Peptides against a protein of PDB entry 5GWM. Designs and how they scored, part 41

Target 1, 52 residues: chain A of PDB entry 5GWM
Amino acid sequence: DSAISKEDEERYQKLVTENEQLQRLITQKEEKIRVLRQRLVERGDAKGTELN

## One batch from the design tools (peptide; made by RFdiffusion4, then SolubleMPNN)

Design b2_p26_1_s4
Fold by OpenDDE base, seed 2:
Structure b2_p26_1_s4 (fold): chain B 52 residues (1-52), chain A 26 residues (1-26)
Amino acid sequence: as target 1 above (52 residues)
Amino acid sequence: DELEELKKRLEQIQREIKELEEKIAK
């Protein structure tokens, strides 16, 4: 039979928690990038219509 | 290391956000 130490279990739990936190932060920032890119496109479209 | 990859990705996103914000501000 194999067993994991208490120290290894605590380390694992910390790693899992940090992973989930980073994933949430990445998702939030990727959504912000999407919004900013859309605003740039909207500005480009507005300038194009003015010149036509 | 998966955690290192996530950290690197997060840093890249932060840089891209800043660049886009600067473009919008001008």
Scores: peptide ipSAE 0.329, ipTM 0.789, DockQ to the pose 0.076
Fold by OpenDDE base, seed 4:
Structure b2_p26_1_s4 (fold): chain B 52 residues (1-52), chain A 26 residues (1-26)
Amino acid sequence: as target 1 above (52 residues)
Amino acid sequence: DELEELKKRLEQIQREIKELEEKIAK
């Protein structure tokens, strides 16, 4: 059945919101990493980035 | 690795979303 419970709808909405938040956060972090790596390249630096 | 953990959480959420969407589509 295509029917959804109120609990399922609330769960879905929370998951969608968190998904969007995580996507934005990941994009921001990846862009920051890209910029830092580019600065290292421009400096002729052999240093890499390590993430924990 | 913080970024990898965020990606792992994202993948988990996307699986749960898909499961709910499949439930709704029935």
Scores: peptide ipSAE 0.372, ipTM 0.843, DockQ to the pose 0.590; fails the geometry check
Fold by OpenDDE base, seed 3:
Structure b2_p26_1_s4 (fold): chain B 52 residues (1-52), chain A 26 residues (1-26)
Amino acid sequence: as target 1 above (52 residues)
Amino acid sequence: DELEELKKRLEQIQREIKELEEKIAK
């Protein structure tokens, strides 16, 4: 059972921060895609567009 | 494409976090 080094702690904190940022960004993009697809359905548009 | 690359990076980060957590617990 070893304690975490200062370098490992700093790396861990950076990784956790980036993880949270990416999770938020992915969620936002997925929601945007969902909304755009729903709008196409509501309009009755047969548009097959690449959204990502 | 872009979203998939973000997901791949997220998975990599999550693996590195897990490895650090396992190192602490060992």
Scores: peptide ipSAE 0.373, ipTM 0.842, DockQ to the pose 0.574
Fold by OpenDDE base, seed 1:
Structure b2_p26_1_s4 (fold): chain B 52 residues (1-52), chain A 26 residues (1-26)
Amino acid sequence: as target 1 above (52 residues)
Amino acid sequence: DELEELKKRLEQIQREIKELEEKIAK
């Protein structure tokens, strides 16, 4: 049957919310990693230019 | 690895959501 309990509905709502939160958090962390790597590259390029 | 742990939790949640959706659709 397609019936769902109130407890299942509440669980579903919590899971959907957490899913969205985790997706945002993962994106934020991945972007932070990208930025840090980019800064490392830029600093490396600056050092290379200075040595030449 | 914190990022990988978050991804694993996300995958778990997505499976549980799918199971509940299948229950509702039945």
Scores: peptide ipSAE 0.372, ipTM 0.843, DockQ to the pose 0.552

Design b2_p26_2_s1
Fold by OpenDDE base, seed 1:
Formats: sequence, C-alpha cells, structure tokens
Structure b2_p26_2_s1 (fold): chain B 52 residues (1-52), chain A 26 residues (1-26)
Amino acid sequence: as target 1 above (52 residues)
Amino acid sequence: ELEELKKRLEEIQREIKELEEKMKAK
C-alpha cells in the first residue's frame, strides 16, 4: 500500500537499465555467432555437394 | 565472455523480480 522507497526505485531503475544493456549485448553476440556458424554450414554443404 | 553476461543477466532478473514482488506487496 505504501509507495516504493527512493532507494528501491533507484535500484530498480539501475537494474532495468543494466538488464536492457545486457540483453542487447547478448543478442548482438549470439547473432554474430549464428552468422559465423551459418557460414561454416554453407561452406561445408558446398564442399560436400561438389564432391558428390 | 557471453556466459558471464548471461550469468549477470540472470542475477539482475532475479533482483528485478524481487523488487517487483516487493512493490506488489506494498
């Protein structure tokens, strides 16, 4: 029933901001990994197809 | 390291959830 304390609000805001930053950074890294893996698959598939 | 980032994210998400539950209980 009581409003959140100033300390809790400040902590919450900091945590939300960090959460968003980390999510973006993780997504960027995972996308880069995905692209690299996809290129390896494509190269492997191309090489396998040429040998057949 | 990606795994360290994910670990920190999990910690933050737990703390956020705890604060949200605290706000809901007030």
Scores: peptide ipSAE 0.542, ipTM 0.885, DockQ to the pose 0.615; fails the geometry check
Fold by OpenDDE base, seed 2:
Structure b2_p26_2_s1 (fold): chain B 52 residues (1-52), chain A 26 residues (1-26)
Amino acid sequence: as target 1 above (52 residues)
Amino acid sequence: ELEELKKRLEEIQREIKELEEKMKAK
């Protein structure tokens, strides 16, 4: 049938770009959360070993 | 907020897939 409309193509291109941006941002935030949690564990472990 | 970003990602991935299927069917 007829080719995709110009509007659909423009929408598709915008969505692909946003998808890539969000994937990067999510990965960055998840890594930041992981690092912060690890630092809390390390600090807790250090205090526990000092008390015992 | 991370969960809101993930929700938006899922939405755009669904719309991308729908457009890709539309392009394939035409």
Scores: peptide ipSAE 0.540, ipTM 0.884, DockQ to the pose 0.622
Fold by OpenDDE base, seed 4:
Structure b2_p26_2_s1 (fold): chain B 52 residues (1-52), chain A 26 residues (1-26)
Amino acid sequence: as target 1 above (52 residues)
Amino acid sequence: ELEELKKRLEEIQREIKELEEKMKAK
């Protein structure tokens, strides 16, 4: 019934932005891992790659 | 490290949900 505080709104906006950024970054890293693993298979390697 | 990013994402999503519930309750 009452509006959220300005501080809550600002925090919410920042969190939404970070959420979207992380989702994109995670997707990009997961795809990169997939591609690298496929290349290792093509080379006859059974090794993995660690990414940060 | 991908798992650390996923962990951070989960934390953010929990906090977003808490704020959204706070908005619904008011």
Scores: peptide ipSAE 0.545, ipTM 0.884, DockQ to the pose 0.633; fails the geometry check
Fold by OpenDDE base, seed 5:
Structure b2_p26_2_s1 (fold): chain B 52 residues (1-52), chain A 26 residues (1-26)
Amino acid sequence: as target 1 above (52 residues)
Amino acid sequence: ELEELKKRLEEIQREIKELEEKMKAK
């Protein structure tokens, strides 16, 4: 039944900020991977169409 | 490396949850 310490509050805020930063960075990397995979598929399809 | 970032995120989320439970219990 005591208030959170100043140290706990500062730690919590730092963790929340880092959590948001990591979520954005992970999403950006996953989207880039998706786009690269899609381009690879499109190149495969284009080669198949050219050969046929 | 993407898997290292995901691992760090999981660690942070566990610690956030522990602090939130501490705040709720007080």
Scores: peptide ipSAE 0.530, ipTM 0.882, DockQ to the pose 0.601

Design b2_p26_2_s2
Fold by OpenDDE base, seed 2:
Structure b2_p26_2_s2 (fold): chain B 52 residues (1-52), chain A 26 residues (1-26)
Amino acid sequence: as target 1 above (52 residues)
Amino acid sequence: DLEKLKKRLEEIQRELKKLEEEMKKK
């Protein structure tokens, strides 16, 4: 049962922080993708209504 | 894991760029 070194604990904490940052960025970008896709559909529907 | 998150982030960035370009053309 070798105790984790101080250096390994510091590396672990850096990786945890990076994971949280990436997860937040992923969530924000996924929401932006959703909004952009919705706006593309809405613009496509507007052209369809002009032809009818 | 971090590699999975990084890969997902890069995928999202490509999708965002594609959709933004499509929105500029319309």
Scores: peptide ipSAE 0.322, ipTM 0.765, DockQ to the pose 0.072
Fold by OpenDDE base, seed 3:
Structure b2_p26_2_s2 (fold): chain B 52 residues (1-52), chain A 26 residues (1-26)
Amino acid sequence: as target 1 above (52 residues)
Amino acid sequence: DLEKLKKRLEEIQRELKKLEEEMKKK
């Protein structure tokens, strides 16, 4: 029955922003992993990669 | 550290869902 508080709305917007940032970073890291694996397949080399 | 980022994302998604359910009950 009651609207969300101003504090809850501000917290929600911060969480939405962080969620979008993390999704972008995860996608970028997963794409980098894919590209590195593809390069290893193309080279035929059993080289290891160190990932953060 | 991809796993650390995924864990933080899951935590945020749980908090967002909790807030949305609280709004739906009001």
Scores: peptide ipSAE 0.356, ipTM 0.816, DockQ to the pose 0.627; fails the geometry check
Fold by OpenDDE base, seed 1:
Structure b2_p26_2_s2 (fold): chain B 52 residues (1-52), chain A 26 residues (1-26)
Amino acid sequence: as target 1 above (52 residues)
Amino acid sequence: DLEKLKKRLEEIQRELKKLEEEMKKK
């Protein structure tokens, strides 16, 4: 049973930080996509209501 | 590009899991 090297621990901590950053960035982009799709639907519905 | 970010996230998660398993075996 040997502890990991200092280099492996530093690599692990960097990967943990990057994982958290990417999760936040993905969530932000997915929310932006959701909002844009909703606005597109609302504009489509507005055009439909003018014809009906 | 959202797909590129998701692919990088999956890669990092695989590397983290590998390091965690190596830490557990030592």
Scores: peptide ipSAE 0.355, ipTM 0.817, DockQ to the pose 0.654
Fold by OpenDDE base, seed 5:
Structure b2_p26_2_s2 (fold): chain B 52 residues (1-52), chain A 26 residues (1-26)
Amino acid sequence: as target 1 above (52 residues)
Amino acid sequence: DLEKLKKRLEEIQRELKKLEEEMKKK
């Protein structure tokens, strides 16, 4: 069993960090998109009620 | 762009899995 090289360890740690950052950023963007879509639905419902 | 971020994430996850399997076989 050969130990992991220093280069492979450094690459692994960089990829772990980037993976976590991207997951957080994607989640934040998806939540923002969800909220904006919900506000558009609510405005559509309000216009329907106002026209009636 | 959200799709570009998702594509990069998938690439990183494939590379991480490859490194983890290489570490497990040593």
Scores: peptide ipSAE 0.358, ipTM 0.818, DockQ to the pose 0.599

Design b2_p26_2_s3
Fold by OpenDDE base, seed 1:
Structure b2_p26_2_s3 (fold): chain B 52 residues (1-52), chain A 26 residues (1-26)
Amino acid sequence: as target 1 above (52 residues)
Amino acid sequence: ELEKLKKRLEEIQREIKELEEKIKAK
């Protein structure tokens, strides 16, 4: 029934902000990894098809 | 490095959940 304390609110806001920053950074890194892996697959497939 | 970021994210998400449950219990 009591409102959140000022200390809990400040902590919550900091955690939410850091959570969003980390999520964006992780997504960017994972997308970069995906693209690099896809390029390796495409190059592997091209070599496989040329040898056949 | 990516695994360190994921680990920190998991820690933050646990702390957020604990605060949310504390708010809900009040």
Scores: peptide ipSAE 0.426, ipTM 0.853, DockQ to the pose 0.601; fails the geometry check
Fold by OpenDDE base, seed 2:
Structure b2_p26_2_s3 (fold): chain B 52 residues (1-52), chain A 26 residues (1-26)
Amino acid sequence: as target 1 above (52 residues)
Amino acid sequence: ELEKLKKRLEEIQREIKELEEKIKAK
């Protein structure tokens, strides 16, 4: 029987939603890191940016 | 922080795949 349980469906929906949220958040953080690194290059700063 | 988010994303993607394979096997 190909039917998914109610518990598995609820879990799947939560995971799909969280996956999309995390992908957006990661992209935003990676872009912020890129912008900060670019600003350091433009200023001629020899110091790196810490990645959290 | 970014590496923790990436780790969580990988965990979610594995669990999604496991659920999809479970559905396909039924």
Scores: peptide ipSAE 0.421, ipTM 0.852, DockQ to the pose 0.640; fails the geometry check
Fold by OpenDDE base, seed 4:
Structure b2_p26_2_s3 (fold): chain B 52 residues (1-52), chain A 26 residues (1-26)
Amino acid sequence: as target 1 above (52 residues)
Amino acid sequence: ELEKLKKRLEEIQREIKELEEKIKAK
């Protein structure tokens, strides 16, 4: 029987929702980290250029 | 902590998969 309990369905829906929320949050944080690292590189390159 | 979020995501994805396999097994 492919039928799931109401409790299993409610649990599944909560997990799917949390999964989507976490995926978005992780993506946002990873992009922020990327941008911050890029800015640090650019600042390092600027300092390197000034030292050259 | 990004790694904590990733760890939680992995846990959720495992549990989702277990529920999906439970549906397939019925």
Scores: peptide ipSAE 0.421, ipTM 0.850, DockQ to the pose 0.608
Fold by OpenDDE base, seed 5:
Structure b2_p26_2_s3 (fold): chain B 52 residues (1-52), chain A 26 residues (1-26)
Amino acid sequence: as target 1 above (52 residues)
Amino acid sequence: ELEKLKKRLEEIQREIKELEEKIKAK
């Protein structure tokens, strides 16, 4: 029987939705981390140029 | 926190794959 149960379909749809939400949240956090690291580098470079 | 989110994502992706294989095997 090739038919998926109603319970399996509801579970699948919940998992797909959560997967998409987590992917977006992870991407947002990783981008924020990247920006913070870049600002730290820029501040390091600015201090180096000010001292030289 | 980020590592916990990544771990949960991996768990969900495994379960999605198991359901997809169950559908394909029927």
Scores: peptide ipSAE 0.421, ipTM 0.851, DockQ to the pose 0.583

Design b2_p26_2_s4
Fold by OpenDDE base, seed 2:
Structure b2_p26_2_s4 (fold): chain B 52 residues (1-52), chain A 26 residues (1-26)
Amino acid sequence: as target 1 above (52 residues)
Amino acid sequence: ELEELKKRLEKIQKEIEKLKKEMAEK
Protein backbone atom coordinates (compact mmCIF):
# COMPACT_ATOMS: atom_id res chain seq x y z
CA ASP B 1 0.00 0.00 0.00
CA SER B 2 1.31 3.40 -1.00
CA ALA B 3 -0.05 6.82 -0.13
CA ILE B 4 0.86 10.30 -1.30
CA SER B 5 1.09 13.40 0.88
CA LYS B 6 -1.28 16.33 0.41
CA GLU B 7 1.72 18.45 -0.56
CA ASP B 8 2.82 16.01 -3.28
CA GLU B 9 -0.73 15.78 -4.64
CA GLU B 10 -1.11 19.57 -4.76
CA ARG B 11 2.26 19.96 -6.49
CA TYR B 12 1.38 17.23 -8.99
CA GLN B 13 -1.98 18.84 -9.82
CA LYS B 14 -0.33 22.26 -10.31
CA LEU B 15 2.24 20.77 -12.68
CA VAL B 16 -0.43 18.88 -14.64
CA THR B 17 -2.51 22.05 -14.95
CA GLU B 18 0.48 24.07 -16.18
CA ASN B 19 1.39 21.30 -18.63
CA GLU B 20 -2.13 21.39 -20.10
CA GLN B 21 -2.10 25.20 -20.28
CA LEU B 22 1.25 25.19 -22.08
CA GLN B 23 0.07 22.52 -24.52
CA ARG B 24 -3.01 24.60 -25.37
CA LEU B 25 -0.96 27.78 -25.78
CA ILE B 26 1.59 26.02 -28.01
CA THR B 27 -1.23 24.56 -30.14
CA GLN B 28 -2.79 28.02 -30.50
CA LYS B 29 0.51 29.54 -31.62
CA GLU B 30 1.21 26.69 -34.03
CA GLU B 31 -2.26 27.14 -35.55
CA LYS B 32 -1.59 30.87 -35.97
CA ILE B 33 1.71 30.05 -37.69
CA ARG B 34 -0.15 27.63 -39.99
CA VAL B 35 -2.67 30.34 -40.90
CA LEU B 36 0.09 32.86 -41.61
CA ARG B 37 1.94 30.37 -43.82
CA GLN B 38 -1.28 29.63 -45.70
CA ARG B 39 -1.83 33.37 -46.27
CA LEU B 40 1.71 33.65 -47.64
CA VAL B 41 0.98 30.81 -50.07
CA GLU B 42 -2.30 32.43 -51.12
CA ARG B 43 -0.55 35.76 -51.75
CA GLY B 44 2.34 34.11 -53.57
CA ASP B 45 4.79 35.50 -51.02
CA ALA B 46 8.20 33.82 -50.95
CA LYS B 47 8.95 34.65 -47.30
CA GLY B 48 7.12 35.86 -44.21
CA THR B 49 8.28 38.24 -41.48
CA GLU B 50 6.14 37.10 -38.55
CA LEU B 51 7.79 34.36 -36.52
CA ASN B 52 6.79 33.14 -33.09
CA GLU A 1 8.29 32.71 -28.29
CA LEU A 2 7.09 29.27 -29.36
CA GLU A 3 10.45 27.58 -28.73
CA GLU A 4 10.65 29.03 -25.23
CA LEU A 5 7.18 27.66 -24.48
CA LYS A 6 8.24 24.24 -25.77
CA LYS A 7 11.33 24.32 -23.55
CA ARG A 8 9.19 25.22 -20.54
CA LEU A 9 6.78 22.41 -21.40
CA GLU A 10 9.66 19.95 -21.53
CA LYS A 11 10.86 21.07 -18.10
CA ILE A 12 7.37 20.72 -16.62
CA GLN A 13 7.00 17.24 -18.12
CA LYS A 14 10.33 16.19 -16.61
CA GLU A 15 9.24 17.52 -13.21
CA ILE A 16 5.95 15.61 -13.50
CA GLU A 17 7.78 12.37 -14.24
CA LYS A 18 10.21 12.98 -11.37
CA LEU A 19 7.34 13.61 -8.95
CA LYS A 20 5.45 10.53 -10.20
CA LYS A 21 8.55 8.43 -9.51
CA GLU A 22 8.98 9.93 -6.03
CA MET A 23 5.29 9.33 -5.25
CA ALA A 24 5.53 5.71 -6.43
CA GLU A 25 8.50 5.10 -4.11
CA LYS A 26 6.49 6.06 -1.00
Scores: peptide ipSAE 0.429, ipTM 0.853, DockQ to the pose 0.691
Fold by OpenDDE base, seed 4:
Structure b2_p26_2_s4 (fold): chain B 52 residues (1-52), chain A 26 residues (1-26)
Amino acid sequence: as target 1 above (52 residues)
Amino acid sequence: ELEELKKRLEKIQKEIEKLKKEMAEK
């Protein structure tokens, strides 16, 4: 039967939650990077700093 | 680092798909 265990469901939910958290964090960082790069262009700077 | 976050996301997505397949095989 296709019945899932409690452990499988808990693991799945944890992974889904982390996936959503990372997606939001990545989106936020990418937008911040975009804004910072635009500000550097507006200042006449050619390059941004290295990012982690 | 943004690339580390993206790499972690990719790993999690692969784990999710693996778990979904394992659950579907039961």
Scores: peptide ipSAE 0.432, ipTM 0.852, DockQ to the pose 0.667; fails the geometry check
Fold by OpenDDE base, seed 1:
Structure b2_p26_2_s4 (fold): chain B 52 residues (1-52), chain A 26 residues (1-26)
Amino acid sequence: as target 1 above (52 residues)
Amino acid sequence: ELEELKKRLEKIQKEIEKLKKEMAEK
């Protein structure tokens, strides 16, 4: 039973942290896009936004 | 760019799963 090495645990925690950061950032951007699109629909405006 | 962030996320998730498999090998 090879216990998890300290190096493996540290690598795992770093990856998990980055994964969480990316997920939050993506969610924030997707919510902003949703709000902008909803405003365009409510106003009857044509979509003019380019998404990165 | 949202798509670039999604690509980075995918890479990180693949690395996490790879590491989890390696750590489970006993």
Scores: peptide ipSAE 0.431, ipTM 0.852, DockQ to the pose 0.688; fails the geometry check
Fold by OpenDDE base, seed 5:
Structure b2_p26_2_s4 (fold): chain B 52 residues (1-52), chain A 26 residues (1-26)
Amino acid sequence: as target 1 above (52 residues)
Amino acid sequence: ELEELKKRLEKIQKEIEKLKKEMAEK
């Protein structure tokens, strides 16, 4: 009933830890992508200004 | 790959919710 097995608890804790790790990694990668895209926009704007 | 990480995250979240339900039912 209310007694979860030790195996289920260990599995749960491992999944929670992996979930947190993945969330952090995804956030870091998305931020990096955002920064790279912003730099490309800024370069494009600068080039556009020069070509005008 | 970012999309693979997101897919893995979704899978893990579903497993977590399943375990939470099983634990909550007592």
Scores: peptide ipSAE 0.428, ipTM 0.853, DockQ to the pose 0.655

Design b2_p26_3_s1
Fold by OpenDDE base, seed 1:
Order: sequence, then C-alpha cells, then structure tokens
Structure b2_p26_3_s1 (fold): chain B 52 residues (1-52), chain A 26 residues (1-26)
Amino acid sequence: as target 1 above (52 residues)
Amino acid sequence: DLEELERLKTELEQKKKELEELKKKM
C-alpha cells in the first residue's frame, strides 16, 4: 500500500488520456493508409506510390 | 503518412513505458 503521490496520480491520469488520444490518431491513420493501399491495388497502380 | 504514423507509435510506446513505471509505485 504505497500511497501514490498526488503528482504521480496526476501524471498517471494525464498519461492515460494522452495514450487514448494517440491510439485514436494511430487507428485513424492506419485506416486511411489501408483504404489508400486498397484503392491502389484495385486500380493495378500498386508499384509506383511511396504512400507517405 | 507512414512517417507520421511511426512517430505516433514511438510516442505511444514511450508513454506506455512511463505509465508502467508509475504502476510499479502503486
């Protein structure tokens, strides 16, 4: 029962929120990349685009 | 883009590591 300091609790809550935000952004970008790659495959254009 | 995605993944892993170190103190 090491009582977490107030500073450690505030930092923990911040990290939880930031991690959830980052995970949402990652998921959105991964889906965008998936859709773009799928469109390139469907067009037969798969050999030429460095999708950054 | 892929470079932005990899930056976000790196930042997430850094914050996950810090969160696990805080959990060890709880």
Scores: peptide ipSAE 0.339, ipTM 0.820, DockQ to the pose 0.667; fails the geometry check
Fold by OpenDDE base, seed 4:
Structure b2_p26_3_s1 (fold): chain B 52 residues (1-52), chain A 26 residues (1-26)
Amino acid sequence: as target 1 above (52 residues)
Amino acid sequence: DLEELERLKTELEQKKKELEELKKKM
């Protein structure tokens, strides 16, 4: 018997959803950065430090 | 892009921490 409030349950479900969204965004950004770094290497451009 | 990625990772860890604290109440 969880003494969790309705507000805590709603907050939990929100956090689960937000975590899944953040994980997708992180994966997308990591892949984008990988591709951009590879393109810089292919160009002979050492300027990987300009990627924000 | 790297700074944005680190912000997203920090936000994820904060949300994961809050989620684990909420699970301890269950």
Scores: peptide ipSAE 0.342, ipTM 0.822, DockQ to the pose 0.654; fails the geometry check
Fold by OpenDDE base, seed 3:
Structure b2_p26_3_s1 (fold): chain B 52 residues (1-52), chain A 26 residues (1-26)
Amino acid sequence: as target 1 above (52 residues)
Amino acid sequence: DLEELERLKTELEQKKKELEELKKKM
């Protein structure tokens, strides 16, 4: 197996870091959406606010 | 907010694919 190049290693570490950042952002957005949906249910507001 | 979430999920999936391709080259 050809040893990974230094460039491939640097790219791998970059992709790992970016994936961790994206996972955090996704979790934050999912929690925000969950909280907003829960508040709509609690308020009984039949007006589906555009949670886009 | 949902469209942003779906864009982030798509970008994550693309980067996961690139990571798996890089791991197969190792």
Scores: peptide ipSAE 0.340, ipTM 0.820, DockQ to the pose 0.596; fails the geometry check
Fold by OpenDDE base, seed 2:
Structure b2_p26_3_s1 (fold): chain B 52 residues (1-52), chain A 26 residues (1-26)
Amino acid sequence: as target 1 above (52 residues)
Amino acid sequence: DLEELERLKTELEQKKKELEELKKKM
């Protein structure tokens, strides 16, 4: 077991927190995209290809 | 919206890689 520095431990905890935040943001955007795609299907809107 | 999602996924993958490198030091 190599002794981890206090700085490496603080960096590790920061990365864990940041990764959890990014995962939440990704999930929120994936849900937003899903809802937008569903609304385009419901409207029969051929313009759905313009939503990036 | 898709471009922003792909940027966030790329950032997550980079931070996951750094996290796994730190775990190898433990």
Scores: peptide ipSAE 0.340, ipTM 0.821, DockQ to the pose 0.656

Design b2_p26_6_s1
Fold by OpenDDE base, seed 5:
Structure b2_p26_6_s1 (fold): chain B 52 residues (1-52), chain A 26 residues (1-26)
Amino acid sequence: as target 1 above (52 residues)
Amino acid sequence: SELEKELKELEQLKKKLEEIEKQLKE
């Protein structure tokens, strides 16, 4: 039977926490992008579509 | 533009997330 070292557990926990943080940030950025795109459409600014 | 900046940041975050997920699977 192998036991996970304290160092391995700490490394794993750091990666899990960072992953969760990045996932939240991605979601927030995606929502912000959606809002910005909608504003460009409402302004009739065709330049917004060119960025895609 | 603000939109281009946010897209670039999102791409960078996705790349970092992918690397972390890879490390978790190994």
Scores: peptide ipSAE 0.038, ipTM 0.566, DockQ to the pose 0.694
Fold by OpenDDE base, seed 4:
Structure b2_p26_6_s1 (fold): chain B 52 residues (1-52), chain A 26 residues (1-26)
Amino acid sequence: as target 1 above (52 residues)
Amino acid sequence: SELEKELKELEQLKKKLEEIEKQLKE
């Protein structure tokens, strides 16, 4: 049978869960970056151009 | 800057995500 082992299923589920978590975190960080960039514009400082 | 820190963290998260996606495809 082509059925995967319990260990393989558990490993897969861990990766799926981690992937979903990281995707959510990325979305949150991207939104935060957008807000921060807007704040930099509103403050009129040059920090937005100092990014490395 | 705060923005640089957040960008760096985002890049790290993306790198981790890419590695996970690679593992899922193997």
Scores: peptide ipSAE 0.037, ipTM 0.562, DockQ to the pose 0.623
Fold by OpenDDE base, seed 1:
Structure b2_p26_6_s1 (fold): chain B 52 residues (1-52), chain A 26 residues (1-26)
Amino acid sequence: as target 1 above (52 residues)
Amino acid sequence: SELEKELKELEQLKKKLEEIEKQLKE
């Protein structure tokens, strides 16, 4: 049986770390979108995505 | 709009995440 190279392992670890970071950023952006949508509802702006 | 900018950035991050997940499976 063959083992993975050191270079492949290093690339894998970098991708795993980046994936975790991007997942956190996505969660933060989704929360920000939720807050912005709520503000549009509170303002009664039905076309907030076009005007804001 | 601010909302459109955040939606666009979120979509870009999701595309990058999908590409990383694809690379991990190759």
Scores: peptide ipSAE 0.038, ipTM 0.562, DockQ to the pose 0.609; fails the geometry check
Fold by OpenDDE base, seed 2:
Structure b2_p26_6_s1 (fold): chain B 52 residues (1-52), chain A 26 residues (1-26)
Amino acid sequence: as target 1 above (52 residues)
Amino acid sequence: SELEKELKELEQLKKKLEEIEKQLKE
């Protein structure tokens, strides 16, 4: 029967933890991009109404 | 292996993070 070594298990857990941290950072940055894009749309809509 | 799969996923996430950081600077 094959078994995972303690060293391989520790390496695996470190990678899982790092992936979870990076996923959270990506989500935070994507939310910031969403907010900035929404502000640009709102500014564009305001300029369009002023020109009419 | 499970370790190889997680390494590939980590590399993909790092690449995505770099692209998002580039977009935030533009």
Scores: peptide ipSAE 0.046, ipTM 0.580, DockQ to the pose 0.079

Design b2_p26_6_s2
Fold by OpenDDE base, seed 2:
Structure b2_p26_6_s2 (fold): chain B 52 residues (1-52), chain A 26 residues (1-26)
Amino acid sequence: as target 1 above (52 residues)
Amino acid sequence: SELQEELEELEQLKEKLREIQAQLEA
């Protein structure tokens, strides 16, 4: 019978945690981008232009 | 612009995510 070592499990859990953290950060960034794009539309500005 | 900066940061985060996912599958 083979089993995963405690060290390997800890390494795996660190990767899982980082993966989840990145997914949350991406979601937050995408929401911010959505808001900024909506502001550009509402102001009649071109996409990607500077917001004042 | 702020929008362009956020888009660039998003792509950087996605790249990091891809790297972590590749490690999880290795």
Scores: peptide ipSAE 0.527, ipTM 0.892, DockQ to the pose 0.630
Fold by OpenDDE base, seed 5:
Structure b2_p26_6_s2 (fold): chain B 52 residues (1-52), chain A 26 residues (1-26)
Amino acid sequence: as target 1 above (52 residues)
Amino acid sequence: SELQEELEELEQLKEKLREIQAQLEA
């Protein structure tokens, strides 16, 4: 019968880890974007492109 | 701007995530 090699399993686990890392980075970046947008609102600015 | 940079980087991360998820489904 066929079975998954140790190399294939390790490759799969690396993909799982990268997937989790990307999810965390996306969440962090979305929060940063939220903060930047909130600063625009607080300053009364009309354009998001005005942020440095 | 910082906001535009973060938005662009977010899209890049989402694209990479889609690629990784596609590999996990294969």
Scores: peptide ipSAE 0.526, ipTM 0.892, DockQ to the pose 0.606
Fold by OpenDDE base, seed 3:
Parts: structure tokens; sequence; C-alpha cells
Structure b2_p26_6_s2 (fold): chain B 52 residues (1-52), chain A 26 residues (1-26)
């Protein structure tokens, strides 16, 4: 038989919350990166990370 | 550059995500 303690459930929920937060942050960063790269292309700047 | 900083931060976030996911699966 097995059971999940209140403490274990709280730890699990904290991990779930952090996982969701990280996923949102990753999405935001990826969008920002996409925009920055596109701006470099449109400006005719060297492709990559030289500018901006 | 700002772009390079964002790329580095992205990789750090992805690494943290992998660690959290591993803990959730354990």
Amino acid sequence: as target 1 above (52 residues)
Amino acid sequence: SELQEELEELEQLKEKLREIQAQLEA
C-alpha cells in the first residue's frame, strides 16, 4: 500500500508550478530571440550575435 | 550583445526545466 503525504503533495505542486513558470519564460525568451534575429536581418546587419 | 544574452538565458532556463521535469518523473 502507498499514500502521498501532505508534504509530498506540496513539494509536487511546487515543482509543477515551477515547471509551468519555466515553460512560460522559455516561450517569452524564444519570441524575443526571434524578434531580435529578424530585426538584424531586416537592418542588413551581420547575421548572428555581433550586434544588438 | 542583447541577442547573445537572451540565448544564454534561454539555455539556462531549458536546463532548469529539464531538471524539474526529471524530478517530476522520479
Scores: peptide ipSAE 0.529, ipTM 0.893, DockQ to the pose 0.619
Fold by OpenDDE base, seed 4:
Structure b2_p26_6_s2 (fold): chain B 52 residues (1-52), chain A 26 residues (1-26)
Amino acid sequence: as target 1 above (52 residues)
Amino acid sequence: SELQEELEELEQLKEKLREIQAQLEA
């Protein structure tokens, strides 16, 4: 009736897992970006978004 | 540049996250 199927539950759990994984990856990427921006500042680069 | 590449990857990850979140809310 109103009960979720095993297939639907597994599909939902996969989405939850992927959501958590993406959030972790985003956090890691944001930290790397922070470090890169700091390096550009230290090098005296004004156009950080366009430079290595 | 390395920074720009990371920014682009971040945007891609955020887009994927939004897509997953939309599916979770559906």
Scores: peptide ipSAE 0.523, ipTM 0.891, DockQ to the pose 0.663

